Peptides against a protein of PDB entry 4DOW. Designs and how they scored, part 9

Target 1, 157 residues: chain A of PDB entry 4DOW
Amino acid sequence: TFSWVGRPLPNRKQFQQMYREICMKINDGSEIHIKVGQFVLIQGEDNKKPYVAKLIELFQNGAEVPPKKCARVQWFVRFLEIPVSKRHLLGRSPPAQEIFWYDCSDWDNKINVETIIGPVQVVALAPEEVIPVDQKSEETLFVKLSWNKKDFAPLPP

## One batch from the design tools (peptide; made by RFdiffusion4, then SolubleMPNN)

Design b1_p9_3_s4 (from b1_p9_3, 6 letters changed)
Fold by OpenDDE base, seed 3:
Structure b1_p9_3_s4 (fold): chain B 157 residues (1-157), chain A 9 residues (1-9)
Amino acid sequence: as target 1 above (157 residues)
Amino acid sequence: KPKKYYRKK
């Protein structure tokens, strides 16, 4: 179950009510609050790992009937989402915890909030910094580079 | 189950 937290933010879009925060109620009765600017895991296709995204906007889409709770996101991509023919452009075998900032606008960046699995920690690193891959679960993801369907590039400071 | 898809022009 998803519910808005707080009052709608001022905006100029007649069919969209914007919010800063949403509440997820989990099966055990506990609540998780997710805010704009946080990173989330999003349900993927069968036999695929969850998608990773940064929340840019939270809004209720009043143009739909019934109204839908939505989010606008900045996509990240996992290495295995990159076409096999282009993976060599990275020049190395990345650890499983590395993700890439998707630097294209060709993907739809609107999601339904009910596809959000939960929050995830994403840490930005400089290219020369070593990703601390520990022996425990991969709860933290790391980003060094962007991917624009043509090549990898360092993230701007 | 969302699927990343290309935006229609």
Scores: peptide ipSAE 0.076, ipTM 0.789, DockQ to the pose 0.241
Fold by OpenDDE base, seed 2:
Structure b1_p9_3_s4 (fold): chain B 157 residues (1-157), chain A 9 residues (1-9)
Amino acid sequence: as target 1 above (157 residues)
Amino acid sequence: KPKKYYRKK
């Protein structure tokens, strides 16, 4: 169950009420609060790992009947989401914890909040920094580079 | 579920 936290933020979008925070109530009755700017895991396709994204907007889409709680996101990609024929462009074998900033606008970046699995920690690193892979950081993801379907590049400013 | 590769603009 998802519910809005706080009052709607001022905006000029005709059919949208924007929010800064949403409450996710899980099976055991506990609550997780997720805010704009945080990173989340999103339900992936069958037999696939969850997608990773940064929350850019939280909004209720009043244009739908019934209204839907939605989010606009900045996508990341896992290495295995990159086509096999282009993986060599990285020039190295990345650890499983590495993700890449998706630097394209061709993907739909609107999701239903019900597809959010939960928050996740994403840490930005310089290219020369080593990605730590240990038990303590198992659930932490790291980003060094962007991917624009053509090549890898430094993170956008 | 979101399907990135099927949700292209």
Scores: peptide ipSAE 0.078, ipTM 0.797, DockQ to the pose 0.338
Fold by OpenDDE base, seed 4:
Structure b1_p9_3_s4 (fold): chain B 157 residues (1-157), chain A 9 residues (1-9)
Amino acid sequence: as target 1 above (157 residues)
Amino acid sequence: KPKKYYRKK
């Protein structure tokens, strides 16, 4: 179950109410609060790892019937989402914890919040920094580069 | 389940 936290933020969109935070109530009754700017795991296809995204907006879309709780996201891609024929462009075999900033606009960036699995930690690193892989950070994902379907590039400023 | 759908410009 998902419910809004706090009052709607000021905006001029007639049918959209924007929010800063949403509450995710899980099966055991506990609650997880997720805010704009945080990173989340999103339900993927069967037998595939969850998608990774950064929350840009949280909004209720009143233009839909019934109204839907939605999010606008910045997508990341896992290495295995990149076509096999393009993976060599990275020039290295990345660790499983590395993800890439998706630098294209060809994907729909609106999701239903019900597809959110939960929060995840994403850390931006400089290219020279080593990705730490230990028990304490095994759940943390790391991003060094962007991917634009043609090549890898430094992260956007 | 959601999928990253292509959106033509």
Scores: peptide ipSAE 0.079, ipTM 0.793, DockQ to the pose 0.237
Fold by OpenDDE base, seed 5:
Structure b1_p9_3_s4 (fold): chain B 157 residues (1-157), chain A 9 residues (1-9)
Amino acid sequence: as target 1 above (157 residues)
Amino acid sequence: KPKKYYRKK
């Protein structure tokens, strides 16, 4: 169950109410608060790892009947999402914890909040920094580069 | 469940 936290933010969109925070109640009755700017895991395809994204906007879409709780996201990609024929462009075998900033606008970046699994920690690193792969950071993801469907590049400013 | 796909717009 998802519910808005706080009052709507001022905006000029006719059919969208913007919010800063949403509350996710899970089966055991506990609740997790997720804010714009945080990173989340999103339900992916069958038998595949969840998608990773940064929350850019939280909004209720009043143009739909009934209204839907939605989010706009900045996508990240896992290495295995990159076409096999282009993986060599990285020039190295990345650890499982590495993800890449998706630097294209061709993907739909609107999701239903009900597809959010939960928050996840994403840490940005310089290219020369070593990604720590220890038990403490097992669930922490790291981003060093962007991917634009053609090549890898330094992270956007 | 969502899927990363090309924007329709």
Scores: peptide ipSAE 0.079, ipTM 0.790, DockQ to the pose 0.241

Design b1_p9_4_s1 (from b1_p9_4, 5 letters changed)
Fold by OpenDDE base, seed 5:
Structure b1_p9_4_s1 (fold): chain B 157 residues (1-157), chain A 9 residues (1-9)
Amino acid sequence: as target 1 above (157 residues)
Amino acid sequence: SELLEKYLS
């Protein structure tokens, strides 16, 4: 169950109500609050790991009947989501915790909030920094590079 | 930097 937290933000977009925060109630009855700017896991396809995204906007889409709770996101990609023929461009074997900033506009960046699994920690690293792979950080994802379907590029400082 | 912060927050 998802519900808006707080009052709608001031905006003049037709048929849209913007919000800063949403509440996710999980099975045990506890609540998780997720805000714009945070990173989340999005439900993937069958037999696929969840997608990773940064929340850019939270809004209710009044153009639909009934209105839908939606989000606009910035996508990240996992290494295994990159075509096999392009993976060699990385020049190394990345750890499972590494993700890449998806620098393309071909993916729909609008999602239904009901596809959100939960929050996730994403840490940006400089190219020379080592990704820590231990039990304490196994749930943390790391990003060093962007991927634009043609090549990898360093994140600008 | 400010650009890197775009990815963090």
Scores: peptide ipSAE 0.062, ipTM 0.693, DockQ to the pose 0.033; fails the geometry check
Fold by OpenDDE base, seed 4:
Structure b1_p9_4_s1 (fold): chain B 157 residues (1-157), chain A 9 residues (1-9)
Amino acid sequence: as target 1 above (157 residues)
Amino acid sequence: SELLEKYLS
């Protein structure tokens, strides 16, 4: 289950209540608090790794009945989510931990918070920096480049 | 890093 933490933030959007934090209650009764600006894993398709996204907004959409708890996100893309025919454009074989900033607006960036699996650590690296592949960082994802469905590009400095 | 602060923090 998901519940808002704190009072709604001031906003000018009709039928929307914005929040900075949400509480996710796990089956074992424990709670995880997730804030705007954090990175999360989102349920993917069958037999596929979860999607990765940065939370940009948390809001309740009062235009729906019943109101839905939603989030606006910045998407990241896993290498295997990129079409096979385009993967060669990277020019290297990335480690499984590498993700890419999705630089397109064709994907719906609104999600239901119920699709959030949990938080994840994402680290930005310069192109020349090596992605560490050790046991301590195996759960950490790394981003060096963006993907715009046409090519890869360095993240703006 | 600057990248981290700009995009991830």
Scores: peptide ipSAE 0.056, ipTM 0.751, DockQ to the pose 0.036
Fold by OpenDDE base, seed 3:
Structure b1_p9_4_s1 (fold): chain B 157 residues (1-157), chain A 9 residues (1-9)
Amino acid sequence: as target 1 above (157 residues)
Amino acid sequence: SELLEKYLS
C-alpha cells in the first residue's frame, strides 16, 4: 500500500495535491519512504526488466474517480530497451548496470505509484570512468550518456 | 558542472 507523508505542498494545479514524500508498506510490514528526486524501479512489461526513473513530482490526481496517487518521472532506458538496429551506435557492449538518460518527450512521464517496486541507486559517471560490476556493486546503476532515439550523447557536466 | 544537478539532484 501507498500513503502520503506530510501535508500537501502549496500549488495552483486544479484537482491535484502535491507531496514531497510517499510511504510504501511492503508485505513483510516494513515501510519504505521515497522522496521527490530519488530514483526508483518501476514494473516493466511481462518478461521485461523493471524500468528506471527519477521521481520529479508526487501528486494525487483528484480529477480521477477515485483519486489516484501518481508521479511524474524522468525516464532512463536500459540498453536492451533501445532498438536493435541502433545499439551499434554506442560502439561498445555496456555492462548490465549501465542505463541511459532518456532525452525524448514521446514517453508518458506520468505513472501510478502502485507500479513502483522500490528505490534504486543511480550514479553518474564520466565517459572515461569504469563501471564496477563486482558483486558488491550489483545493486547500483550507472549513467554516462543520454539517448534521444537518434544517438548517444555525453551528459552535460 | 551545474547541469549535472538535473540528473542526480
Scores: peptide ipSAE 0.048, ipTM 0.665, DockQ to the pose 0.032; fails the geometry check
Fold by OpenDDE base, seed 1:
Structure b1_p9_4_s1 (fold): chain B 157 residues (1-157), chain A 9 residues (1-9)
Amino acid sequence: as target 1 above (157 residues)
Amino acid sequence: SELLEKYLS
């Protein structure tokens, strides 16, 4: 169950109410608050790892009946989501914790909040920084590069 | 850098 936290933010978009924060109710009754700017895991397809995204906007879409709680996101991609024919462009075998900033506009960046599994920690690293793979950092994802469907590019510091 | 912060915040 998802519910808005706080009052809607001022905006000029017709049929939309924007929010800063949403509350996710867990089965055990506990609550997780997720804010714009945080990173989340999005429900993947069967036998697929969850998608990773950064929340850009939280909004209620009043143009739909009934109104839908939605989010606009910046996508990340896992290495296995990169086409097989392009993976060699990375020049290395990335650790499982590495993700890539998706630098394209061809993907629909609007999601239903119901697809959000929960928050996740994403850390940006310089190219020379090593990705820790110890048990303590096992739940943290790391990004060094962007992917624009043509090549990988370093994140600008 | 300024651009790097766009990824984090």
Scores: peptide ipSAE 0.051, ipTM 0.678, DockQ to the pose 0.032; fails the geometry check

Design b1_p9_4_s2 (from b1_p9_4, 5 letters changed)
Fold by OpenDDE base, seed 4:
Structure b1_p9_4_s2 (fold): chain B 157 residues (1-157), chain A 9 residues (1-9)
Amino acid sequence: as target 1 above (157 residues)
Amino acid sequence: SELLERFLS
């Protein structure tokens, strides 16, 4: 169950109400608050790991019937989501914790909040920084590069 | 860059 937290933000878009925060109620009755700017895991396909995304906007779309709780996101991709024929372009075997900024506009960046599994920690690193792999950082994801369906590139300053 | 700023902002 998802519910908005706080009052709608001022905006001029007809049929839309924007919010800063949403509350996700879990089966055990506990609640998790997720805010714009945080990173989340999105429900993946059957045998795939969840997708990773950064929340850019939280909004209710009143143009739909019934109104839909939505989010605008920036997508990331896991290495195994990259086509097999292009994985060699990375030139290395990445650790499982590495993800890539998806630098394309071909994916729909609007999601239903009901597809959100929960929050996740994502840390940006410089190319020379080593991705730490220890028990404490096991659930933390790291990003160094972007992927634009053609090649990998460092995140420019 | 804009890309990095969008990520870190």
Scores: peptide ipSAE 0.037, ipTM 0.667, DockQ to the pose 0.031; fails the geometry check
Fold by OpenDDE base, seed 3:
Structure b1_p9_4_s2 (fold): chain B 157 residues (1-157), chain A 9 residues (1-9)
Amino acid sequence: as target 1 above (157 residues)
Amino acid sequence: SELLERFLS
């Protein structure tokens, strides 16, 4: 169950109400609050790992029938989501915790909030920094580079 | 850069 937290933010988009925060109620009765700017895991396809994204906007789309709670996101990609023929361009074998900023517009950046699994920690690192792989930090994902379907690139200044 | 600004915003 998802519910909005707080009043709608002022906006001029017809049929849309913008919000800063949403509450996710889990099966055990606990609640998780997620805000714009946080990183989340999104339900993947069958037998696939969840997608990773940063929340850019939270909004209710009244143009749909019935109205839907939605989010706009910035996508990240896992190494195994990159085509096999292009993986060699990285020049190294990344740890499982590494993700890449998806620098393309071919993916729809609008999602239904019901696909959100929960929050996740994402940390940006310089190329020379080592990704810790110990058990205590295993839940944290790390980003050093972007991927634009052609090549990898450092996160620019 | 714009990319970094979007990430850190």
Scores: peptide ipSAE 0.044, ipTM 0.685, DockQ to the pose 0.030; fails the geometry check
Fold by OpenDDE base, seed 5:
Parts: C-alpha cells; sequence; structure tokens
Structure b1_p9_4_s2 (fold): chain B 157 residues (1-157), chain A 9 residues (1-9)
C-alpha cells in the first residue's frame, strides 16, 4: 500500500496535488519512504527485469475517479532492452549493472505508484571510469551514457 | 556536467 507523506506542495494545477514524499508499506509491516529525485525499480512485463527510473514528480491525479497516486519519471534502459541490431554501437560488452539514460520522448513518463517495487542505487560514472563488477553491493546500477534510439552518447557535463 | 550533477546531488 502507498500513502502520501506530508502536506501537498503549493501549485495551481486544478486536478493535481503534488507531493515530495510517498510511503510504501511492505507485507512485513515495515515502511519505506521514497522522495522525488530518488531512483526506483518499476515492475516489468512478463518475465522481464524491472524497469529503472528516476522520480521527477509525485502527484495525485484528481481528474480520475477514483483519484490515482501517480509519478512522473525519467526512464533508464537496460542493455538487453536495446534492439539487437543496435547493440554493436556500444563497442563493448557491458556488465549487467550498466544502464543508460533514455534520451527519447516516445515513452510515457507517467506511472502508477503501485508499479514501484522499491528504491535502487544509481551511480553516474565518467566514460573512462571502470564499473566495479562482482564487488560489494551488486544491487547498485551504473550509468555512463545516454541512448536515444540511434546511438550512445556521453552524459552531458 | 548537468546530468552528472543530478546524480551527485
Amino acid sequence: as target 1 above (157 residues)
Amino acid sequence: SELLERFLS
């Protein structure tokens, strides 16, 4: 279950209530607080790995009946989500921990908070930095490049 | 630096 934390942020949007933080209650009764700006795992489709995204906004959509708890996100893409015919453009075999900043507008960036699995750690690296593999915290994901469906590019400084 | 700063902050 999900519940808002704190008071709604002041805004002029007629049917949207903005929030800074949301609380996710797990089956064991424990609670995880997730804030705007954090990275999260989002439920995938079928047998696919979870999606990775950065939370941009948290809001309740009052235009729907009943109102829905939603989020706007910046998507990341896993290497295996990139078309097979384009993977060679990377010029290397990335580790499983590497993800890419999705630099396209064709994906809907609005999600239901119910699809959030939990928080995840994402670390940005310079192109020349080595991704630590088989070390502590294999749950950490790393990003060096963006992907715009045409080519890979370094993250802008 | 703009995108990198988002991860550092």
Scores: peptide ipSAE 0.038, ipTM 0.710, DockQ to the pose 0.033; fails the geometry check
Fold by OpenDDE base, seed 2:
Structure b1_p9_4_s2 (fold): chain B 157 residues (1-157), chain A 9 residues (1-9)
Amino acid sequence: as target 1 above (157 residues)
Amino acid sequence: SELLERFLS
């Protein structure tokens, strides 16, 4: 179950109510609050790892019947989501925890919040920084580069 | 960079 936290933010978008925070109530009764700017795991396809995204906007889409709780996101991509023919462009075998900023506009960046599995920690690293792979950090994802469907590039300064 | 700023914002 998802519910808005707080009152709608001021905005001029017709049929949309903007929010800063949403509450996820999971089966055990516990609640998780997720805010704009945080990173989340999004339900993937069968036998696929969840997608990774940064929440850019949280909004209720009143143009739909019934209204839907939605989010706009910045996508990240896992290495194995990159076409096999282009993976060599990275020039290394990335650790499982590495993800890449998806620098393309071809993906729909609107999601239903019900596809959110939960929050995830994403840390940006400089190219020279080592990605830790110990058990303490196994749930944390790391990003050094962007992927624009053509090549990898350092995260711009 | 703009990209990094968007990430860290």
Scores: peptide ipSAE 0.041, ipTM 0.691, DockQ to the pose 0.031; fails the geometry check

Design b1_p9_4_s3 (from b1_p9_4, 6 letters changed)
Fold by OpenDDE base, seed 2:
Structure b1_p9_4_s3 (fold): chain B 157 residues (1-157), chain A 9 residues (1-9)
Amino acid sequence: as target 1 above (157 residues)
Amino acid sequence: SKLLEKFLS
């Protein structure tokens, strides 16, 4: 179950109510609050790992019937989501915890909040920084580079 | 950078 937290933010978008925070109520009755700017795991397809995204906007789409709780996101891509023919461009075998900033507009950046599995920690690193692979950090994802369907590039300063 | 700014903002 998803519910908005707080009052709608001021905006001029017709049929949209924007919010800063949403509450997820999970099966055991506990609640998880997720805010704009946080990173989340999005439900993947069958037998696929969840997608990773940063929440850019949280909004209720009043143009739909019934209104839908939605989010605009910045996508990240996992290495194994990159076409096999292009993976060699990375020049290394990345650890499982590495993800890449998706620098393309061909993916729909609107999602239903119902697809959110939960929050995830994403940390940006400089290219020279080492990604920790210890057991303590296995839940954290790391990003060094962007992927634009053509090549990898360092996240520019 | 634009990307880093977007990420950290």
Scores: peptide ipSAE 0.022, ipTM 0.601, DockQ to the pose 0.031; fails the geometry check
Fold by OpenDDE base, seed 3:
Order: sequence, then C-alpha cells, then structure tokens
Structure b1_p9_4_s3 (fold): chain B 157 residues (1-157), chain A 9 residues (1-9)
Amino acid sequence: as target 1 above (157 residues)
Amino acid sequence: SKLLEKFLS
C-alpha cells in the first residue's frame, strides 16, 4: 500500500499533484517513507535483478482513470544489463555492487510507485576509489561511471 | 562535493 505524505506541492502541471514524500506499508505492517532524491530498487522483469533508480519526482497522475501514483526517476544500470558485446569497454570485471549512471533518454523514466521494492543506499566514488565488497557493505551500491550505450565515462567531480 | 550535489542530492 502506498500513500502520499503531506500536502501537494504547488505546481502548474495539469491533472498532476506533486508530492515530496510517499509512504510504503509493507506486509508486516511497518511503514517506510521515501522522499524525492532518495535511491530505490524497482521490480525487475522476468526474474531479473531489481532496477536501481534515483527518485526525481513524485506525482499523482489525474489524467489517468483511475489516478495513478507515479514517480519520475534517473535510471542506473547494472553491469549485466549492458549488452555482452559492449561489456569489454569497461576494461575490468566490476564487483556486483557497482552500478552505472544511465546517460540515455531512450528509457521511460516514469514508473508506477507500486513497482518500488524499497530504498537502497548508493554511494558515488571517484574512479580510483576502491569499492568495498565485505559483508557489512554488501547492501550498498556504488557508482563511478556513466553508461550512454556507447561507452563508459567518469562522473564529473 | 560537486559530485554529491549533482548525483546524490
């Protein structure tokens, strides 16, 4: 179950109500609050690992019937989501915790909030920084580079 | 700093 937290933010978008925060009520009755700017896991397709995204906007789309609770996101991509023929461009074997900033516009960045699994920690690192892969940090994802379907590039400092 | 502002904030 998803519900908005707080009052709608002022905006001029027709049929849309924007929010800063959403509440997820999970099976055990506990609640998780997620805000714009946080990172989340999104339900994967066909037994694939969840997608990783940064929340950019939370809104209710009143143009749909019934209205839908939605989010706009910045996508990240896992190494295994990159085509096999292009993975060599990284020049190394990344740890499982590494993700990449998806620098393309071909993916729909609108999602239904019901696809959100939960929050996740994402840490940006410089290229020379080592990604820790110990058990204590296995829940944290790390990003060093962007991927634009052609090549990898360092994130700007 | 700028990296955090752009990507993590």
Scores: peptide ipSAE 0.024, ipTM 0.649, DockQ to the pose 0.034
Fold by OpenDDE base, seed 5:
Structure b1_p9_4_s3 (fold): chain B 157 residues (1-157), chain A 9 residues (1-9)
Amino acid sequence: as target 1 above (157 residues)
Amino acid sequence: SKLLEKFLS
C-alpha cells in the first residue's frame, strides 16, 4: 500500500499532482518513507534481479481513470543487462554490486509506484577506488561509470 | 559535470 505524505507541491501541470514523499506500508504494519532523490529497487521481470533507479519525481497522474500514483526515475543498469557482445568493453569482470548510470533516453522513465520494492543504498566511486565486496556492504551498490549502449564512460567531477 | 550534478543533487 502506497500513500502520499504531505501536501502537493506547487505545480502547473493540468492533470498531475506532485509530491516530495511517499509512504510504503509493509505487510507487518511497518512503514517506509521514500523521498525524491533516493534510490530504489524496482520489480524486475520474470527470473530477473530488481532494477535500480533514482527517484526524480513523485506524482499522481490524474489523466488516468482511476488516477495512478507514479514516479519518474533515472535508470541504472546491471552488468548482466548489458548485451554479451559489448561486455568486453568494460575491460574487467565487475563485482555483482557494481551498477552503471544508464545514459540513454530509450527506456520509459515513468513507473507505477507499486513496482517499488524498497530503498537501496548507492555509492558513487572514482574509477581508481576499489569496490568493497564484504558482508558489511552486501546490500550496497556502487557506480563508477555510465553506459550509453555504445561504451562505458567515467562519471566526471 | 551534468551527469555528476544529476547524481549528487
Scores: peptide ipSAE 0.023, ipTM 0.585, DockQ to the pose 0.030
Fold by OpenDDE base, seed 4:
Structure b1_p9_4_s3 (fold): chain B 157 residues (1-157), chain A 9 residues (1-9)
Amino acid sequence: as target 1 above (157 residues)
Amino acid sequence: SKLLEKFLS
């Protein structure tokens, strides 16, 4: 169950109510609050790891009937989501914790909040920084590069 | 990095 936290933010978008925070109630009855700007895991395909995204906007879309709780996100892509034929372009074997900034607009960046699994920690690193593989950071994802469906590139400074 | 400040940090 998802519910808005706080009052709608001022905005000029017709049929949309924007919010800063949403509450996710999980099975055990506990609640997780997720805010704009945080990173989340999004439900993936069967037998696939969840997608990774940063929340850019939280909004209720009143143009739909019934109104839907939605989010606009910046996508990240896991290495295994990249086509096999292009993975060699990275020039190295990345650790499982590495993700890539998806620098392309072909993906729909609007999601239903119901697809959110939960929050996740994402840390940006310089290209030459080593991704830690210690147990304490096993759940942390790291980003060094972008992927635009054609090539990898350093993140803009 | 402006990108890092805006979206990743």
Scores: peptide ipSAE 0.023, ipTM 0.635, DockQ to the pose 0.033; fails the geometry check

Design b1_p9_4_s4 (from b1_p9_4, 5 letters changed)
Fold by OpenDDE base, seed 4:
Structure b1_p9_4_s4 (fold): chain B 157 residues (1-157), chain A 9 residues (1-9)
Amino acid sequence: as target 1 above (157 residues)
Amino acid sequence: SELLKRYLS
């Protein structure tokens, strides 16, 4: 169950109410609050790991019938989501914790909040920084590069 | 992260 937290933010879009925060109630009755700017795991396809995304906007779309609780996201991709024929372009074997900024517009960046599994920690690193691999940080994902379906590129500082 | 925030700006 998802419910908005707080009052809608001022916006000029008809039929849309924008929010800063949403509450996710899980099966055990506990609540998780997720805010714009945080990173989340999105339900993946069968036999696939969840997708990773950064929340850009949270909004209720009143133009839909019935109204939908939605989010606009910036997608990330896991290495194994990249086509096999192009993985060699990275020039190295990345750790499992590395993800890549998806620098393409071919993916729909609007999702239903019901597809959100939960929050996840994502840390941006400079190219020279080493991805730490320790037990306490195994759930943390790291991003150094972008992927635009053609090649990898460093993120601007 | 600050790096990601700058990239989105």
Scores: peptide ipSAE 0.118, ipTM 0.787, DockQ to the pose 0.032
Fold by OpenDDE base, seed 3:
Structure b1_p9_4_s4 (fold): chain B 157 residues (1-157), chain A 9 residues (1-9)
Amino acid sequence: as target 1 above (157 residues)
Amino acid sequence: SELLKRYLS
């Protein structure tokens, strides 16, 4: 179950109500609050790992019938989501915790909030920084580079 | 992160 937290933010978009925070009530009865700017895991396809994204906007789309709770996101990609023929461009074997900023517009950045699994920690690193791979930090994902379907590129400072 | 904020700005 998903419910909005707080009053709608002022906006000029017709049929849309914007929010800064949403509440997820999960199966055990506990509640998780997620805010714009946080990173989340999103349900993947069958037998696939969840997608990773940063929440850019939370809104209820009144243009749909019935109204739908939605989010706009910035996508990240896992290394194994990159085509096999392009993976060599990285020049190294990344740890499982590394993700990449998806620098393309071919993916729809609008999602239904019901596809959100929960929050996840994402840390940006400089290229020379080492990604820690230990049991205590395995839940944290790290990003150093972007991927634009053609090549990898460093993130701006 | 501040790095990601700059990239989004």
Scores: peptide ipSAE 0.123, ipTM 0.784, DockQ to the pose 0.031
Fold by OpenDDE base, seed 1:
Structure b1_p9_4_s4 (fold): chain B 157 residues (1-157), chain A 9 residues (1-9)
Amino acid sequence: as target 1 above (157 residues)
Amino acid sequence: SELLKRYLS
């Protein structure tokens, strides 16, 4: 289950209450607190790896009945989510831990918080930095580039 | 990360 942590933030939008933090309670009774600015895994489709996103906003959508707990996210994409015909534009075979900043607005960036699987660590690297692939860093994802459906581009320094 | 933070700003 998901529940808001703290009081609503100042907000002028109708039918929306914004929050800084949400609590995710899992079946064993333990709790995970997730804040705006953190990275999360989002439930993927069958036989697909989870989506990766950065939380931008947490809000309750009062326009729905009953109100829904939602989030606005910045999407990342995995290499295998990029069309096959365009993967060659990367010019290399990326490790499984590499993801790409999705630099487009065509995707709906509003999600239901129920689709959040949990937090994940995402580290931004300069182009010359090596992505660790050892067991110690297995759970960490790395981003060097953005993807805008046309080509790859380096992230701002 | 600071890099991503700057990108969002």
Scores: peptide ipSAE 0.117, ipTM 0.783, DockQ to the pose 0.032
Fold by OpenDDE base, seed 5:
Structure b1_p9_4_s4 (fold): chain B 157 residues (1-157), chain A 9 residues (1-9)
Amino acid sequence: as target 1 above (157 residues)
Amino acid sequence: SELLKRYLS
């Protein structure tokens, strides 16, 4: 169950109400608050691992009947989501915790909030920094590079 | 880095 937290932000969009925070109620009755700017896991397809995304906007889409709670996101991509023929371009075997900033517009960046599994920690690293593998925070994901379907690139300064 | 700053903010 998802519910808006706080009052809608001022905007002039006719059929959209924007929010800064949403509340996710879990089966055990506990609640998790997720804010714009945080990173989340999104439900994957079949037996695939969840997608990783950064929340850019939270809004209720009143143009649909019934209205839907939605979000706009910045996608990240896991190494195994990259085509096999392109993986060699990385030049190394990344740890499972590494993700890549998806620098393309071909993916729909609008999601239903119901697809959100929960929050996740994402840490940005410089190219020369080592990803701490086999340490306590195995749930933490790390990003060093972007992927634009053609090649990997360093994150802009 | 602008992208790095986004993760730190």
Scores: peptide ipSAE 0.128, ipTM 0.781, DockQ to the pose 0.034; fails the geometry check

